# Designs tried in a protein design run: peptides against a protein of PDB entry 7AE7. Part 270

Target 1, 321 residues: chain A of PDB entry 7AE7
Amino acid sequence: KVYKDLREFLEVLEQEGQLIRVKEEVNPEPDIAAAGRAAANLGKNQPAVFFEKIKGYKYSVVTNVHGSWQNHALMLGLDKNTSTKDQFYELNRRWDKFPVPPNVVKREAAPCKENVIDKDINLFEILPLYRINEQDGGFYISKASVVTADPEYPDDFNKLNVGTYRIQVKDRDRVGIQALAMHDIAVQLEKAEAENKPLPIAITIGNNPLVTFMASTPVGYNQNEYEFVGALQDGVPMDIVKSDLYDHLYVPAGSEVVLEGHIIPRVRTVEGPFGEFPGSYSGARLQCEVKIDRITHRTNPIFENLYLGIPWTEIDYLMAL

## One batch from the design tools (peptide; made by RFdiffusion4, then SolubleMPNN)

Design b2_p28_1_s3 (from b2_p28_1, 14 letters changed)
Fold by OpenDDE base, seed 4:
Structure b2_p28_1_s3 (fold): chain B 321 residues (1-321), chain A 28 residues (1-28)
Amino acid sequence: as target 1 above (321 residues)
Amino acid sequence: MEEELKRAVEEQRARQKALLEETQKELK
């Protein structure tokens, strides 16, 4: 099975008994993290946790979407009981199908374009923000697929980068992004900053699971993650759509939320701390800042966020393959 | 419901800002 969006995957997870739906209103803190820990205690078959109602917010949160081998099997469209060995075999077999170019759909056909916010942007109105860990320095968007391009080669689709970066909310329309030198985004940012120009960016939240997986998987600078998604879909192209602000940036057509904006050149602000691992916090550092200029989102957008519970973090599964 | 949401959003924003300011002080 191939998934067009997060919602199709969540439906399958629920059908397969790999999603817990919390229907009662929860407090963002500590209930989201507590429920995630409770789900983790159910054993190695860790389900996703979907929170329908969050106190003080309009929209829902889902966590631990990639948080088990069963969920990974389902992500690949396999039986949930497929062995890790067989999952690895299928992953490698499909990887060799690269490149599978995506389909570019029209704006009117893209679910991520259902709603537009151009003025009075407030991230807190769209995303049910919470501290993932008690000692976090703020609210994080930890599972976004961030789209950037090479400023020198903006029309080179092979240099379009889709990566996962730690994003801290700074203001209603500002986020900090951790762009380390080892990341492709850092190369692109360096080029923009050399000319004191903004770097165009699209931060996409709540994608089909293979987009999130590939955004977390290192690939070559001249390799497009969307073309790997098509390969991992066993040759079925994924659907992408042009961003509203930038002709050269493409986002997943089914994204729940798309934050379009720019990295402000030569500005660094405090980011962190963040508990990347249970009991371990990364220190605060000066990091880049993004101005959000436009939001597009699906009606009743689902905020997919990372679960960092014990014993296994969702990151462990995303990086284990 | 809208007023309660607005208050909750503002409280979250205020908390976020406070945490950022505290973090900045710790780096000095």
Scores: peptide ipSAE 0.048, ipTM 0.618, DockQ to the pose 0.059
Fold by OpenDDE base, seed 5:
Structure b2_p28_1_s3 (fold): chain B 321 residues (1-321), chain A 28 residues (1-28)
Amino acid sequence: as target 1 above (321 residues)
Amino acid sequence: MEEELKRAVEEQRARQKALLEETQKELK
């Protein structure tokens, strides 16, 4: 099975008994985190948790999409009871199919382009934002696949980077991003800042689960994550579309929300703290700031966000493969 | 520096809370 988007994957999770649907209205805090913890305590087969109604918001949240080996098996289109060993075998077998170039679809064929916001941008209108941890310095977008290019080689598709970064909401149209020196985005940002230029960016939320997986998997600077997604789809290309603002940035065609903007050159603002692990905070630091210039989104967008809880965090599964 | 960071975090938390409250009023 290959998934075009998050929604097709959520349907399969629900059919396989790997998704809990919360139909009653919940408070963003503390109910989302509490329900996530309760679901995690049901055993080793941790389901995704889908919240249909959130007080004060129009749209839904889903958490713990990658939060179990069963969900990882289903992501690969395998039986949910496929052993970890067999999942690794299949992953390695498919990895050798790299590169599988993506299909570039037309704008009118991309679900992420159904709606556009280009003025009076307010992230709170589109995303049901909440604190993941009680002591967090603000609201985080923790499972975004962030698209950037090399400013020196903007048309080199092999240098297009799709990565996962810690993103804190700063204002209605601004986010902080943690671009550490070890990340490919930091190399690209350094080049832009050397010339005092903005770095174009697309922050994509609610993707094909293999996009989220590959965005969390380190690859070479000259390797495109979308070409690995095609390999992990057993040779079936994924669908991408050009961003609206930048011809050289491509986003997943099925993204629930796309935040298009730029990293402001040579600006650093306080970001954090964030509880990356239960009971542990990385502290507050000066980090880069992104101005959001345009949003595209699917009708009734689903906000996919990270589950952080006991016994295992979702990040443990994303980094374990 | 630690006190400045603590203050900046508190100010940020206050701004985030205000933005949420304002948006919730606008969405009603």
Scores: peptide ipSAE 0.335, ipTM 0.835, DockQ to the pose 0.863
Fold by OpenDDE base, seed 3:
Structure b2_p28_1_s3 (fold): chain B 321 residues (1-321), chain A 28 residues (1-28)
Amino acid sequence: as target 1 above (321 residues)
Amino acid sequence: MEEELKRAVEEQRARQKALLEETQKELK
């Protein structure tokens, strides 16, 4: 089984009993985090949690999409009861199929292009934002696949980077991004800032689960994460589409939300703290700031966000492979 | 620098809370 988007995956999770649908209106805080923790406490078979109605917001949230070995098996199109060993075997087997180039689809064929916002941008209208942890410095987008390119080689598709970075909402149209030196985005940003130029960026939310997986998986600087997604789909190419603002940036065709903008050169603003691990907060520091210039989104977009809880976080599953 | 950073974090928290409250009013 191959998934075109998050929605197809959520359908399978629900069919397999790996998704809990919360139909009653919830408070964004503390109910989302509390329900996630409750789901994590259900044992080894941790379901995704889908919140249909969030007080004060128009759209839905889903958490813990990658939060179990069963969900990982299903992500690979395997039986949910596939052993961890067999999942690793299959993952490694498929990894050797790299590269599998993606299909570039037309704008009109991409679900992420169903709606456009290019004026009066307000992230809170599109994303049901909440504090993941009580002591967080603000609202985080913690499970985005962030697309950037090498500014010296913008047309080199192999240098297109799709990574996961913590993103703090700063304003209606601004986010802070944590670009650490170990991240490929930091290399690209350094090149842009050397010339005092903005770095084009597309922050994609609610993706094909293998995109999210690969965005959290370190690969070589000259390796494209989308080509690994195709490999992990057992040789089936994924669908990508050009961003609206940048010809050189490609986003998953099925993304729920795409935030297009730029990292402001040589600007640093306070970001954090964020509770990356239970009981551990990464401190506040000066980080990069992104101006959002355009949003494209699916109708009734689903905000996929990270679940953080004890004893296992969703990050543990994303990084354990 | 630590005190300035703490202050900046508090100001940012307050700002984000205000943005949420404003948006929630606009959506109601």
Scores: peptide ipSAE 0.309, ipTM 0.827, DockQ to the pose 0.826
Fold by OpenDDE base, seed 1:
Structure b2_p28_1_s3 (fold): chain B 321 residues (1-321), chain A 28 residues (1-28)
Amino acid sequence: as target 1 above (321 residues)
Amino acid sequence: MEEELKRAVEEQRARQKALLEETQKELK
């Protein structure tokens, strides 16, 4: 089984009993986090949790999409009861199929292009934002697949980077991004900032689960994460589409939300704190700031965000593979 | 520096809360 988007995966999770649907209206805080913790307490088979109605917002949230070995098996299109050993075996087997180039689809064929916002941008209108942890410095987007390129080699598809970074909402049209020196985005940003130029960026939310997985998996600077997604799909190419603002940036065709903009050169603002692990907070730091210039989104977009419950977080699963 | 950072975090929390409240008024 191959998934085109998050929605196809959520359907399979629900069919397999790996999704809890919360139909009643919830408060963003503390109910989302509380329900996630409650789901984690159901045992080793931690389901995703889908919140249909969130007080004060128009759209839905899903959490804990990658939060179990069963969900990882299903992500690979395997039986949910596939052993961890067999999952790793299959992952390694498929990894050897790299590279599998993606299909570039037309704009009209990309679900992420169904709606456009190019003025009066307000992230709170599109994303049901909440504090993941009570002590967080603000609202976070924690499962975005962030697309950037090498500004010196913008046409080199092998240098297109799709990574996961901590993103704090800073304003209606601004986010802070944690770009650590060890991340490929930091290399690209350094090149842009050397010339005092903005770095083009596309922040994609609610993706094919293998995109999210690969965005969280370190690869070489000259390796494209989308070509690994195709490999992990057992040789089936994934679908990508050109961003609206930039000819050299490609986003998953099925993304729920795409935030297109730029990292403001040589600007640093306070970001954090954020509770990355239960009982541990990363301190506040001066981090990069992104101006959002355009949003494209699916009709009734689903905000996929990270679950940070006990005993295991989605980070533990995303990093364990 | 630590106190300045704490103040900056508090100001950011307040600003983000205000942005949410403003948006929620617009969505009603």
Scores: peptide ipSAE 0.317, ipTM 0.825, DockQ to the pose 0.913

Design b2_p28_1_s4 (from b2_p28_1, 15 letters changed)
Fold by OpenDDE base, seed 3:
Structure b2_p28_1_s4 (fold): chain B 321 residues (1-321), chain A 28 residues (1-28)
Amino acid sequence: as target 1 above (321 residues)
Amino acid sequence: MAEKLAKEVEEQRKKLKELLEETKKELE
């Protein structure tokens, strides 16, 4: 089975008993983080947790989408009881199908374009933001697939990067992003900053689970993550659409939320602390800042966010494959 | 199969609730 978006995957997770739906109103803090931690302690068969109602917010949250081997099997369109070994063999078999170029769909065919906000941007109106860890220095977006391009070669689709980075909300229309030297985004940012130019960026939230998987998987600088998604879909192309602000940036057509903007050149602001591991915080550091200039989103967007808990967190599953 | 799955989900939901309560106590 191939999934067009997060919603199709969540439906399958629910059908397969790999999703718990919480219909009761919850407090953003501490209930979401605590429920995440609780889900991590369910053992090897950890379900996703879908919160329909968040106090003070309009929209829903889902966590722990990639939080088990069963969920990974289902992500690959396999039986949920497929062994880790067989998942690995199938993943490798499909990997050899690279490249599978994506389909570029029209704007009117892309669910991520259902709603537009281009004035009075407020991230808190679109995303049910909460602290993931008690001592976090703010609200984090932890499962975004961030789209950037090489500013020297903006039309080279092979240099289009889709990566996962730690993102702290700084203001209504500002986020801090951790661009480490080991990430492809850092190379692209360096080129933009050398000319004192903004780097165009699209931060996509709530994607096809294979997009999220590939955004968390290191690939070559001249390899496009979307072409691997097509390979992992056993040769079925994924659907992408042009961003509204930038002709050279393509986003998943089915994204729940797309934050379009730019990294402000040569600006560094305090980001953190963030609890990346249980009992371990990365200290506050100076990171680059993104101005959000436009938001597109699906009607009733689902905020997919990372679940961080005691050992074998969702991150560990994303990195273990 | 559907009834068995529903029971398993309900057991997981119950366990999740218990663990949530335990986790909240550990954070207090």
Scores: peptide ipSAE 0.125, ipTM 0.740, DockQ to the pose 0.018
Fold by OpenDDE base, seed 1:
Structure b2_p28_1_s4 (fold): chain B 321 residues (1-321), chain A 28 residues (1-28)
Amino acid sequence: as target 1 above (321 residues)
Amino acid sequence: MAEKLAKEVEEQRKKLKELLEETKKELE
């Protein structure tokens, strides 16, 4: 089975008993993080947790989408009881199908384009933001697939990077992003900053689960993550669409929310602390700042965010592959 | 199959709710 978007995957998770729907209104803090921890304690079959109602917000949150081997099997379109060994075997078999180029769809065919916000941008109106950990220095977007390109080769599709980075909300229209030297985005940013130019960026939230998986999987600088998504879909291309602001940036057609903007050149602001592991916080650092210039989103967008709980976080499942 | 799955999901919901209440008490 192939999924077009997060919603199709969540439907399957719910059908397979791998999603808990919380219908009661919850407080964003501490209830979301508490429920994530609670879900981790349900045993080996850690379900996704879908919060329908969050106090003070209009939209929903889902967490722990990749938080189990059952969810991972379902992501690959396998039986939820498929062994880890067989999942790896199938993943490796499909990996050999690379590259599978994505389909570029028209703007009118892309669900992520249903709504547009191009003025008075306020991230708090579109995302139910909360602190993931008690000691976090702010609100984080932790499962975004961030799209950037090489500013010297903007038309080279093989240099289009889709990565996962820690993103702290800094203001209604600004986020901090961790671009470490080991990340492809850091290479691209260095080129832009050398010329004192903004780096175009699209931060995509609530994607096809294989996009989120590949954005968390290191690939070569000249390899496109979307072409691996097609391979992992057993040769079925994924659907992408041009960003509204940039002709050279392509986003998943089914994204729940797309934040389009730019990394401000040669600006660094304090980011953190963040609880990367239970009981472990990364210190505050000077990180890049993104100005959000445009938002596109699906009607009633779902904010997919990371669960950080004990034992085996979503990060462990996303990195174990 | 559907009934068994529905019961399992309902049990998970109950456990989640209980654990949420316990976790809230630990944070107070």
Scores: peptide ipSAE 0.107, ipTM 0.720, DockQ to the pose 0.018
Fold by OpenDDE base, seed 4:
Structure b2_p28_1_s4 (fold): chain B 321 residues (1-321), chain A 28 residues (1-28)
Amino acid sequence: as target 1 above (321 residues)
Amino acid sequence: MAEKLAKEVEEQRKKLKELLEETKKELE
């Protein structure tokens, strides 16, 4: 099975008994993190947790979407009980199908374009933000697929980067992004900053699970993650759409939320601390700042966020493959 | 390719652990 969006995947997770739906209103803190920990304690078959109602927010949260081998098997369109060995075999078989170019759909056909916010941007109105860990220095967006291009070669689709980075919410329309030197985004940012230019960026939230997977998987600088998504879909192209602000940036057509903006050149602000692992906090660092200039989103957008619980965490599954 | 991906993943895990250890040292 191939998934067009997060919603189709969540439906399958629910059908397969790999999603817990919390229908009662929860407090963002500590209930979301506590429920995630509780789900992790259910054993090896860790389900996704879908929170329908969050106090003080309009929209829902889902966490632990990639939080088990069963969920990973389902992501690949396999039986949930497919062995890890067979999942790896199938992943490798499909990997050899690269490249599978994506389909570029019209704006009118892209669910991520259902709603637009281009004035009075407030991330808190769109995303049910919460602290994942008690000692976190703020609210984090942890499962975003971040789209950037090479500013020297903006029309080279092979240099389009889709990566996962730690994103801290700084203000209503500002986020900090951790762009490490080993990330393709850092190379692109360096080029933009050399000319004192903003780097165009699209931060996409709530994607096809293979997009999230590939955004967390290192590929070559001249390899497009969307072409790997098509390979991992066993040769079925994924659907992408042009961003509203930038002709050279493409986002998943089915994204729940797209934050379009720019990295401010030569600006660094304090980011962190963040509890990447239980009992370990990354220190506060000077990181890049993104201004959000436009939001597009699906009606009733689902905020997909990372669960950082007891090992095995969702990040361990995203990074273990 | 599986071995390569597994190696790359393991290298990333190693880098993440190293980054965590470096971060711990910076907090000490």
Scores: peptide ipSAE 0.013, ipTM 0.376, DockQ to the pose 0.021
Fold by OpenDDE base, seed 2:
Structure b2_p28_1_s4 (fold): chain B 321 residues (1-321), chain A 28 residues (1-28)
Amino acid sequence: as target 1 above (321 residues)
Amino acid sequence: MAEKLAKEVEEQRKKLKELLEETKKELE
């Protein structure tokens, strides 16, 4: 099976008993993090947790979407009881199909374009933001697929990067992003900053699970993650759409939320601390700042966020493959 | 099969609620 978006995957997770729906209103803090921790303690078959109602917010949160080998099997369209060995075999078999170019769909056909916010941007109205860890220096978006291009070669689709980065909410329309020197985004930012130009960016939230998987998987600088998604879909292209602000940036057509904006050149602001691991906080650092200029989103967008509370976090599953 | 899965999901939901209450008490 191939999934067009997060919603189709969540439906399958629910059908397969790999999703718990919390229908009661929860407090964003500490209930979401506590429930994520509780879900991690359910054993080896950790379900996704879907929070329908969050106090003070309009929209829902889902966590632990990639949080088990069963969920990974289902992500690949396999039986949930497929062995880890057989999952790796299938991943390797499909990897050889690279590249599978994505389909570029029309704006009207892209669910991520159902709603637009281009003025009075407030991230807190769209995302049910919460502290993941008690000692976090702020609210984090930890499971976004971030789209950037090479500013020297903006039309080179092979240099279009889709990566996962640590993102802290800084203001209503601003986020900090951790662009480490080893990340492709840092190379692209260096080129933009050399000319004192903004770097265009699209931060996409709530994607096809294979997009999230590939955004967390290191690939070559001249390899497009969307072409790997098509390969991992056993040769079925994924659907992408042009961003609203930039002709050279493409986002997943089915994204729940797309934050379009720019990295402000030569600006660094304090970011952190963040609890990357239980009992381990990265100190506050100067990081890049993104101005959000436009939001597009599905009606009743689902905020997909990472759970980090206990060993065998969702990151461990995303990085283990 | 569907009934067995429904029972398993309900048991997991119950356990999640119990663990959530325990975790909240640990944070207080």
Scores: peptide ipSAE 0.129, ipTM 0.745, DockQ to the pose 0.018

